# Peptides against a protein of PDB entry 3ESW, part 28

Target 1, 322 residues: chain A of PDB entry 3ESW
Amino acid sequence: NNIDFDSIAKMLLIKYKDFILSKFKKAAPVENIRFQNLVHTNQFAQGVLGQSQHLCTVYDNPSWHSIVLETLDLDLIYKNVDKEFAKDGHAEGENIYTDYLVKELLRYFKQDFFKWCNKPDCNHCGQNTSENMTPLGSQGPNGEESKFNCGTVEIYKCNRCGNITRFPRYNDPIKLLETRKGRCGEWCNLFTLILKSFGLDVRYVWNREDHVWCEYFSNFLNRWVHVDSCEQSFDQPYIYSINWNKKMSYCIAFGKDGVVDVSKRYILQNELPRDQIKEEDLKFLCQFITKRLRYSLNDDEIYQLACRDEQEQIELIRGKTQ

## One batch from the design tools (peptide; made by RFdiffusion4, then SolubleMPNN)

Design b2_p28_7_s1
Fold by OpenDDE base, seed 4:
Structure b2_p28_7_s1 (fold): chain B 322 residues (1-322), chain A 28 residues (1-28)
Amino acid sequence: as target 1 above (322 residues)
Amino acid sequence: KEELEKQEEEFFLENFEEIKKKVEEFEK
């Protein structure tokens, strides 16, 4: 009975592997037509595609990783990681070390490195003057600001001195290493790069309802873990729906190896209408983009990632973090 | 290779029902 079961299991595994690999074969003409039609006719699909073209690849820059690692206080970070890791009685080399690293990076980033900027301080009056700042609106970047992938500059007037302060919304994460301030966009952008710089598998999660965060693939937990740099949050996907009582419709994760609708992880209550795209079309879109991102990978890499995808889909369906 | 095979086996054991269903769907 056991021998027959093992043989059947091996046969099923082989067939399953072939099945999985078959999904990543070159797209059929019909799939290409469906994709083209979808992105040309659906604005949300076009938005997801546009985001994928940037977010899935931008952080895979070795030069940026080097700059990040040179900028961070690595001695402090690793000292704190080692301290907390040892305190909990873990041995060196355990996969859980990366979870401690991410937790310390969250702490370090929020407490020691980056600043929340609801309103900028007055450039003339100095620190802790944001309360005196009145928004005047937004404008395009100047010649200097435009060098750092700045799409918008928020303009503020100081009520005390009358001077104008510019708050460029930089999308260049290297510039954010200098400015050390921003909102959820800047926080998530730079923090995503920071995590990537440590060789971690990271996704950028876009929420349609004006928030962004990360996911980290924990080798210890064998799953994608919610990571929010703004909140110093690790593995708390419920914070938005439950703690904030936030209403949400879509959460889309963008990584080097794929695009995934992760809405089920984060939208636990107060779901807004998902009326921007048909569910089937969104699923198709994410799968199609994911397939394209994996075209250069070998069969073993494809299969490993597909196993992760399947585990994640099971997790998202069952509502159980395994 | 052996570690990959072990991971594949572990994945199979953990997700047997889902794998079985998908294999059955592929064979139709």
Scores: peptide ipSAE 0.010, ipTM 0.428, DockQ to the pose 0.606
Fold by OpenDDE base, seed 3:
Order: sequence, then structure tokens, then C-alpha cells
Structure b2_p28_7_s1 (fold): chain B 322 residues (1-322), chain A 28 residues (1-28)
Amino acid sequence: as target 1 above (322 residues)
Amino acid sequence: KEELEKQEEEFFLENFEEIKKKVEEFEK
């Protein structure tokens, strides 16, 4: 009787693996048609696709990782991580060390490395002169600014000296290592690259209501963890809906291995209408893009990622942070 | 068919952690 149960369990496991792997095989013609129609007819779907083409791959650049690691004070970072790990981490096993690393990177980035820029300092008057700056509007990049993937430049006039100061909104994260200032976009962009440079599994989370943050996959917690560099926040997905009382409609996570609607993790109250796309079409879109991102992976990698995805979906449905 | 797939997905999601633990115990 016990031998029969083990045989059935093995057969079920094989059938389950085959079933999971079958979902990640090359898309059927009908799925391709549905995808093409969706991205051509729905502007939100087109936007998600466009973001995925950039955000899912841009941070997987070994040259950028090297530049980041050469720029950061690694001695200070690891000294602080080792110090905090020595206090409490030894009892929890080796996997918790990475959580301490991410927490220190949040501290280091906000306290020691990067600066919030609501308004720039006057280029002529020097430091701590942002109070004297009046916004004049935005314009396109000049020839120098255009070298660093700059979409827009905010223009400010100094009320003291009358000179114009430009605040280019750089999308090149390597340029941000030099400028070391920005708003949520620049913070999240560079911090996502920093986390990736340590070999971590990281997603970029886009919120439709003009905020962005990261998620890190903690091997210790065995889940995706909210990470906001602007807030020095680790595992506090509630801060937007509860603490800020922010109204939100969509939160979409973009990573090398997939695109996931993570709205349920962050939108806990004050939900705005989700009227940009049908829920079934958004689910299909994210799954379809995820499937494409995994086409080069082997069966074992696909299976492991699928198991992780299922665990995340359970978490998102049950609202249980494990 | 879609409703059955959804029920199978829900059933699997509900029992996945317990199944995974049992499989991990069996592979040891």
C-alpha cells in the first residue's frame, strides 16, 4: 500500500512538471494573435510592453555592474553588513546576510551616496541655493545632455543672480553615479542597478500614479520584498496606501525573468478604477511577456521560476506576508 | 474547461506548500 502511494506521488510530480513546462513552451498561433491585437489596440498594454523591452534587460549589463562596484564604498558597506550580521544574523543562517546587505545598501544610498533634488542648486551661487530657484518649465536635451539618455530638462531661474540652471532628467544610471541626485525615477533607476550589481534578483516596480520602487527576492524570506530607496524602506509595501494614503490603480513589476502585476501587494486601500485594460487581458499580457523572457531557459530553471511565481500568486491572493 | 482549469489552479495553489514540503522530505 505504501509503495503504491509513492509511485502515485512520483507520477503526479512528473505530470505536474510536464504541465508547468507545457505552459512555457513556444506560444501557440492564437496566443500570438491575441498578443498582437492587444498591444495594437490597447495603449496601456503597449506601454507595459514598451517598458518591459527596456526594464527587463537594461540592468543585466556586466560592464555597468563593474562600474557600480568600483564607485561604491564597498569597504564601508561590508563593514556595516558584517557588524549587523554579527549581532543577530548568525542564528538565522547564511541566507539572511543578503537581507542585511540590502538594508545597508538602502542606508548607504540615502545617507551617504545619493541626494534628493526637488529643485537644483544654482550653478552660479553654489550649494544650498535651491530655495532661490524658480521653475520656468521643461525643454529637450542639449547636445551634451543627449549623450546620457536624457528625455527632458527642467529649467530653473535663480532669483538671486538671474542665471539659468538646467536639471536634466537622465535615464542613464551610469551618469547618475556622477550626478548623484534626482527624484524617485533617478533614485529607483540607479538603486535597481546597484542591487543587480551585487548579483541579486531585482524587479523594477512601476506605479501608474507617478511613483517607482524595487523588489528584491529574499532567499531567507523566500519571497519578493518591497524595497524603496527614497524611503530607505525594506519590506514595507503598505507605506503608500496606508502611511501616504496614496490612491493607486496599477503596480507592475519588471524583471529579467518576468512581468508581474503586483498591485495587490501595494494597493491595500483607496484603489482607483482599473479601467485601462481588462483584468484578463492584463493577466494574459504579463504571462505572455514572462513566457517570452524565459524562452532561453532550461526546463529546470523554468520549473523553479514557475514554482516561485505560484508562491507569489498565493501570497498576493491571501494577503499573507510569510 | 476554463472553470475547471481555474479550480485546478486554486486547488494546486492551496496545497502547493504542503505538497512541496512533502516532496522535499521525500527527496532527502
Scores: peptide ipSAE 0.006, ipTM 0.400, DockQ to the pose 0.049
Fold by OpenDDE base, seed 5:
Structure b2_p28_7_s1 (fold): chain B 322 residues (1-322), chain A 28 residues (1-28)
Amino acid sequence: as target 1 above (322 residues)
Amino acid sequence: KEELEKQEEEFFLENFEEIKKKVEEFEK
C-alpha cells in the first residue's frame, strides 16, 4: 500500500488551516458575555479596549500617508538608504532594504525633523529660552487647540518676561508635522504614522509606566522589531529594563491586525506587580480584540496572520530576542 | 500551575519546531 505521503500532508495542512480558522470565527455568545463583563468591570481592560479603538485604526488613513510623504525629504531619505544598502544590503537580499529604511527614518526623524520638548521656549523671548520656563500646571484646550485633538495643554510662565506660553499636547499627528516637537507621546504618534505611510506593518506599544514606542515587522528578520523614535533605537528591546533600569508592569502592542501583550519582550527585570487584570483575562481580551480586527479578512489572510502570531508567541516564550 | 504552563509551552514549542521542520521538509 503506497501511502501517498503528499496527499496525507496536504490533508493535514487543510485540517490545520481549518482548525486555525475556526479560532477566528465570530465569537461565541459566551465569549461576548465574558468580554462585555470584563470591560465593564475592569478599568484596565476598558483602557486597553479604548486604546485599541483608536490606535489600531487611526494610522490607516491614505490621505494622512500622502501628507506625510509630501512633508518628508524623501530624496534625502532614499539617498541615505540606497547608500547604506549599496554597502552591505546586496549580500543579504532585497528584504533588508526595509530595515535600512526604518533605520534611516529613525535617524532622519530624530536628527533632522522632530525635536524633544521638555519645556517650550518662551513665545515672547524666542529660541533657547526653555530654561526660563516654570510650569504652572495643565488645563483643557482652547477653541483653536481643540481642532487638533488636544486633550491637555501644559502652561508655562517665563521667569524673564512673565508671559505665559502654552504647550498643547496634540494627538493629531498631522498637526505634529507642523509643530515638529513633543515628548514620547508625540514622537511615537507621528513616527508610527510615518512608518505606516511607507506601507510598513507597524504596532504602537503602550507601556503603563509612562513610555511609548513602536514595533515594525521586519520581513528580513521575520519578526517584530523594537523601534523607539525618541532613542533612535532599532531592535533594542532591553534598553528600558536593562539600560534605564525601568520598572514596568505592562507593555501592550496595538496594530491594525491585532492587540498583543508584548511585556515579555521588554520587561526583563524589575517587574512591577501585574495586578490590574488577571493574566487569563488579559490574554482573552487581546485575543478577542484581535479576532474583531480580523473579521473582514479572508481565510488566507487570517491564516497567515495566525501563523505569524504563533511564531511571535514562541519568540516571546523562548526569549529569542536576547 | 505555572510550572505546568511552562512545560506545556515548552512541549508546544518543541513540537511546533518539529512540525515546522517536517512541513519545511515536505515543501521541498
Scores: peptide ipSAE 0.006, ipTM 0.380, DockQ to the pose 0.045
Fold by OpenDDE base, seed 1:
Structure b2_p28_7_s1 (fold): chain B 322 residues (1-322), chain A 28 residues (1-28)
Amino acid sequence: as target 1 above (322 residues)
Amino acid sequence: KEELEKQEEEFFLENFEEIKKKVEEFEK
């Protein structure tokens, strides 16, 4: 009896796919209870859930994508991408073009489009007057600022003219297309939307120690790639731990298809205590939210994403982040 | 049960690249 190895292999593949898919079926009642108890009893878990409810879905807005694409200098962007691709990209295949696009978007955003704002210029004295600005504190938004999802307004007094200048911290990324200035929060918020507007798979990475950045899924590299708009950085996850010598405890990535603890990619040294939640509970929380985000997907989509998740977990465990 | 799930996860992670290669060969 010639063992039909092909038939056995097909059966094993089917069983494997079924096993993977079984992990993404509707949560059991016990898992729902565990989830509810966790988010009600653990503040960090509640924070992760709250962030997921916003960050996982807010950037999937076709109207916003259109506004972004209408606002950017697409002719300049694609001209530069085509120029760089023409040098070396043809040998690497079509998928590398998207990596060149992301690199150009990083350049364009930092050099041509957006501005870092440590302190605002004085509204009365004009440009290059930020050195004369003294912080007075923060307050709530006024009626106009409130239209653009503004939670906080930083107040500054000009040492030269004595006038007050307001720096509203807008969370509406469409307003940021107008203001074109901010700190890491505004930079990452708008840049995440920009990447999404090109149809890319993008995650927003939140670091507990007051920094934020993006990840982009490169089809060429077949992995998640670190992207920091503030630093014009592509595939340099080590910059925080090594170059900045930053101490960190948690890095959580938020995307449309999942929530992932990516701390192992970025926390290479100077790890702070991970005492906000049990590791098992954090793993459970991220998996549970991810499962919910995938409820509307078909079996093929679920399987493809699950294979991607496993590859990422292998990468994170083996420390093969370049 | 948790220890078994962890062992299954470790086994899966260790063999995933090999399993994936075999799957790709059979999907041809």
Scores: peptide ipSAE 0.008, ipTM 0.401, DockQ to the pose 0.050

Design b2_p28_7_s2
Fold by OpenDDE base, seed 4:
Formats: structure tokens, sequence, C-alpha cells
Structure b2_p28_7_s2 (fold): chain B 322 residues (1-322), chain A 28 residues (1-28)
């Protein structure tokens, strides 16, 4: 009896595909009830949902992508990418080019484009006057600042001239193309949009312990890659736990196609108590939101994304096979 | 059980590349 292994393999693949696709069917009433109860009873779950409603969709704006591409020095960027790509002996058309692009965008963004702002410079005294700035507190946006999705304005007084300088915490990434300054929030916000503007698959990673960064899906590496614009870091998920010795509890990635607990990628030591939600409930929540985000996708798209999800889960369990 | 389905899925996924390689090796 020649076991037609090809036929068995094909049948297994079909059944497996059907099984995977079955997970992305419309949520059962019981799942909807569980979801509703979870987000109404658990503040952390509500926060994750709220973030997903914004972060999973906001960067998928073609108008914003055009504005970004018009604002960046694309000639410089591509010149540098091409230079580094050629230096390493790669041929044109290799998927690795996008990794070089992301690395150059990290360089360009940190060195040429955006500025870290601990304290603003005095609007009256000019550049390099932040040392003279004393924080007075925070207030709501004025009428102009409110146009750019500003929730909070930090107020500073110049010790030299006595003038007040406002540092609006803009959430509008297009405004950040103009202001070109901020902290981790502004950096990550605009950089996420920048990466998206190049047609890349990007997730926004929120850390509960007051940091944010990106992940980029490398087609060359066939995985999600850590990207931190503040640190000019590519594929260094260990920097927080090891280099900074940062204590962390949760890292949640938000993308157009899903929400994923990526804590295992970044929390390598000094783990804080994960007491905000049950692990099973967090897993359910992320899966439920992910399922909802994929409702409009076709079966092939769903299947491809599910394969990525599975590979990521394996990576997160096994650790990076270096 | 949902837990058994999950374990089977995890097993297949963990071994998918190996199974795929074996399947690809058998397709040669």
Amino acid sequence: as target 1 above (322 residues)
Amino acid sequence: SEEEEKKIEEFFLENFEEIKKKVEEFEK
C-alpha cells in the first residue's frame, strides 16, 4: 500500500488551513460576552482596547504617508541606503534592502531630523537655552494647540528672560513633522508613521513602564524586529531589560492586523508582577481584538497572517534562535 | 478540548517548518 504521502500532506495542509481559518470566524456569542465583561471589569483590558482603537488604525492614512514622504529628504535616505547596501555586497532586489532602509531611517531620524526634548528651548532666548527652563507644571491646550490632538501642554519659565515657553505634547504626527522634537511618545508616534509611509508592516509597542517603540516585520528575517527610534536601535530587544536594567511587566504591540503581547521578547530579566490581568484573559483579549481587525481580510490574507502569528509565538516561547 | 486543540496546534506549529522541510524533501 503506497501511502501517497503527497496526498496526505495536501490533505493535512488543507485541514490545517481550514482549522486556522476557523479561528478567525465571527466571534461566538459567548466570546463577545467574555470580551465585554473583560473590558468593563478590567481596567488594563479597557486600556488595551482603547489603545488598539487608535494605534491599530491611525497610521494607515495615505494622506499622511504622502506628507511624510514629501517632508523627508528621500534623496539622502536612499543614497545612504544604497551605499550601505552596496558596501555589504548585496544585489538589488534582495529583501534585505528594507532592513537597510529601516536602519537608515533610524539614523536619519535621530541624527538629521528629530530632536530629543527633555525641556524646550526658550522661545525668546533661542536655541540651546533649555538649561534655563524651569517646569511650572502642565495645562490644557490652547485653541491653536488643540488643533493638533494635544492633550497636555508642559509649561516652562525661562530663568534668564522670565518668559513662558509652552511644550505641547502633540499626538498629531503631522504636527511633529513641523515641530521635530519630543520625548519617547512623540519619537515613536512619528517614527511609526514614517515607517508606515514606506509601506512597511509596523507595530507600535507600548510598555506599561513608560516607554514605547516600534516593531518592523522584516521580510528578510521573516520576523518582527525591534526598532527603537530614540535609541537608533534595530533588532536589540534586550536593551531595556539588560542594558537599561529596566523593570517591566507588559509590552503590547499594536498593528493594523493585530494586537500581540510581546512581553517575552523584551522582558528578559527584572520582570515586574503581571498582576493587572490574568494571563489567559490578556491572551483572549489580544486574540479577540486581532480577530476583529482581520474580519475584512480574505482567507489567504488571514492564513498568511496566522502563519506569521504562529511563528512569532514560537519565537516568543523558544527565544530567538540565534 | 480547547486545551488539547491548542496543544496540537502548538505542536504542529512548532514542528511545521520541520514537517514542511520533510514534506518538501519528499516532494523532491
Scores: peptide ipSAE 0.019, ipTM 0.520, DockQ to the pose 0.051; fails the geometry check
Fold by OpenDDE base, seed 3:
Structure b2_p28_7_s2 (fold): chain B 322 residues (1-322), chain A 28 residues (1-28)
Amino acid sequence: as target 1 above (322 residues)
Amino acid sequence: SEEEEKKIEEFFLENFEEIKKKVEEFEK
């Protein structure tokens, strides 16, 4: 009996697709109970849920995308992208063009657009006066600062003129287009929006040990690529663990299509105890939130995303960036 | 069994690129 291996392969593929799609069906009552119990009993889980409610959706705002594109020097950006793309001998229409775009956006953002602010300049004395600034602490926002999603304002006194300078920590990325300064939080927040404004698939990566960065899905590389706007870094996930010798416990990626524990990509050495949640519960939590985020997608979209997720999980297990 | 499902998942994960190539060839 000639086993029709082609027929068997087709049947297996159909069954596999159905199996994958079944995982993304409406959550069973037992899963809902487990989820509710987890977020009510575990503070870390509650934090991940809270972050997902904001970070997974906030950047999918077409009005904000328009404002970003109107604010950036697009002529300069595309001129530089085209120059580097042509220099490397690539043909028009290749998916690799987007990688060049992201690299130029990293350059443009760090060198031409945004500024690191360890301490603010004195509002009275003007530019290059941050050396004269003494921190007095932090306070709540005033009425004007509160309009721009400000939770904390750092207060500084000028040693030269004695005046107080406020450094509001704005969470409104549109306000950051105006202020053009901040630390890792402001950098990552605005840069995530910038990448989204070019129609890219982007995730916000939160590290428990006080750093944040992005990931971009490269269609050319067919994987998630590390992107750090503060470092002008593209595809260097090792910089924290190896170059900085940073100790880390959790890295969680937040995107429109899911929440993923990406710790294995970035925590290569000096791993801190992962004691905030059980590993099984964290896996369940991320999958459950991801399932909710994909609830409105069609079967083909769900299947394509699931295939991408599986490829990412293989990458994370094997430690091989293809 | 959950163990057999895991083995099948592992097999598909290990052979995914080859399976995907064969599927793309069949859909043409």
Scores: peptide ipSAE 0.019, ipTM 0.445, DockQ to the pose 0.052
Fold by OpenDDE base, seed 5:
Structure b2_p28_7_s2 (fold): chain B 322 residues (1-322), chain A 28 residues (1-28)
Amino acid sequence: as target 1 above (322 residues)
Amino acid sequence: SEEEEKKIEEFFLENFEEIKKKVEEFEK
């Protein structure tokens, strides 16, 4: 009885592929009911859904990608990438080049392109006057600010001249190419678009405890890699829990192909209560949104993404950043 | 059944690297 192990393995693979594909078929009526009930009854679920409707699709804009590439100093960027790539000397193939590109984009963005803004400079007194600025509160956007997806404007008074300076919190990343300043929200928003403009697989990570960053899928490392533009950080998911000793409850990643709870990658200690939603309901929610995002993909694309999802889940369970 | 699906998921999660290696060997 020569058990044709090859035939059995092929059959198992076919059955497994079919099984995986079956999970991405149109949602059953019961799943739709569960989803609708969850987003109507749970505020956290509604928030995740609302974020997914924006963050999963907004960066897939070819016109924005063109504007980004026309705005960046590509000659400088590629010169630096080529220089670092040439040093590595390892025939590790074309895949490692993208890691060097992301590292250079982190450097370029923080050092040459964008500015951190705790307080704006006084519009009247000029540069390096932020120390004289007193916050007066926040208000809604004016008619001009409203053109650039602005929800909030921070108001500051200059202690020296008494004039008011407005710091609009723009959510339009194209406007951020002009203003070139902000906090973690503006940094992550524009940097996510920048990475997407180079054709990279990128997710926006939202942390409930008021921070945001990116993940990039490295073909070289064959995994999702932590990327924080504010920190010029590459592959350092521990910085929040360990270095900052930050307490966190939820980290949710939003990408074009899915929504994933990535809390296990970043919450290594000082975990806050996860009391906003049941764990099973959060898992269901992320899977349901992911399923909807993949609805137009072909069977091979669905299968490849599902294999990548399983690899990530194994990584998150084992705590092995390979 | 949901229990069988969970067992299959657990089996695949536990053996994924070995399964992947075998699949990659079969695709060569």
Scores: peptide ipSAE 0.018, ipTM 0.446, DockQ to the pose 0.052
Fold by OpenDDE base, seed 1:
Structure b2_p28_7_s2 (fold): chain B 322 residues (1-322), chain A 28 residues (1-28)
Amino acid sequence: as target 1 above (322 residues)
Amino acid sequence: SEEEEKKIEEFFLENFEEIKKKVEEFEK
């Protein structure tokens, strides 16, 4: 009886693996047609695709990782991680060390490294002069600013000296290592790169209602963990809906191995209408992009990621993130 | 059929913890 049960279980596992792998085979012609029609007819779908083409790959740059690691105070970071790990980490095993690392990176980034910039200081009057700055609007980048993937420059006039100060909104995260200031976009962009530079599995989460944050896959917790660099927040997905009482419609996570609708993790109340795309079409879109991102992976890698995806979907459906 | 795939997905979602436990027992 035990031999038969093992045989049945092995057969079930093989069939399950084959079933899972079958979902990640090359897209059928009909799926390609559906995808093309969706991205050409639905603006939201086109936006998600456009973001995936950038966010899923841009942070996988070894040269950038080296520059980041050379720029950060690694001695301070690891000293602090080791100190916190020595208090409680030895009982929990080696995998918890990475959670301590991410928590320290959040602290270091907010407290020691990066600055929030609502308005720039006056270039003429110097430090702590942002209160004297009046916004005049936005314009395109100049020749120097254009070198650093700058789409928009905010223009401010000093009420004290009358001089103009430019605040370029750089999208080049390497330039942000120099400027060390910005809003949620710059914070999340550079912090995503920082986490990636430590070899972590990271996703960039885009919220339609003008916020962005990260998720990190914790091997200790065996799940995706909310990470917000602006808030120095670790594993607090509720902060937007509950603490901020923010109204939201869509949260989409972009990673090297997939695109996932994570709205259920973050939209706990005050849900706005999800009217930009049909739910079935959004599910299809995310799955299709994810499938494309995994085309170069072997069957074992695909299976491992698919098991992770299934666990995440169960978590999102059951609301067990808290 | 798409309906059978959905039923299989639902079955796996409902029984995932038991299936995972059995798989972990077999991988040992």
Scores: peptide ipSAE 0.027, ipTM 0.521, DockQ to the pose 0.052

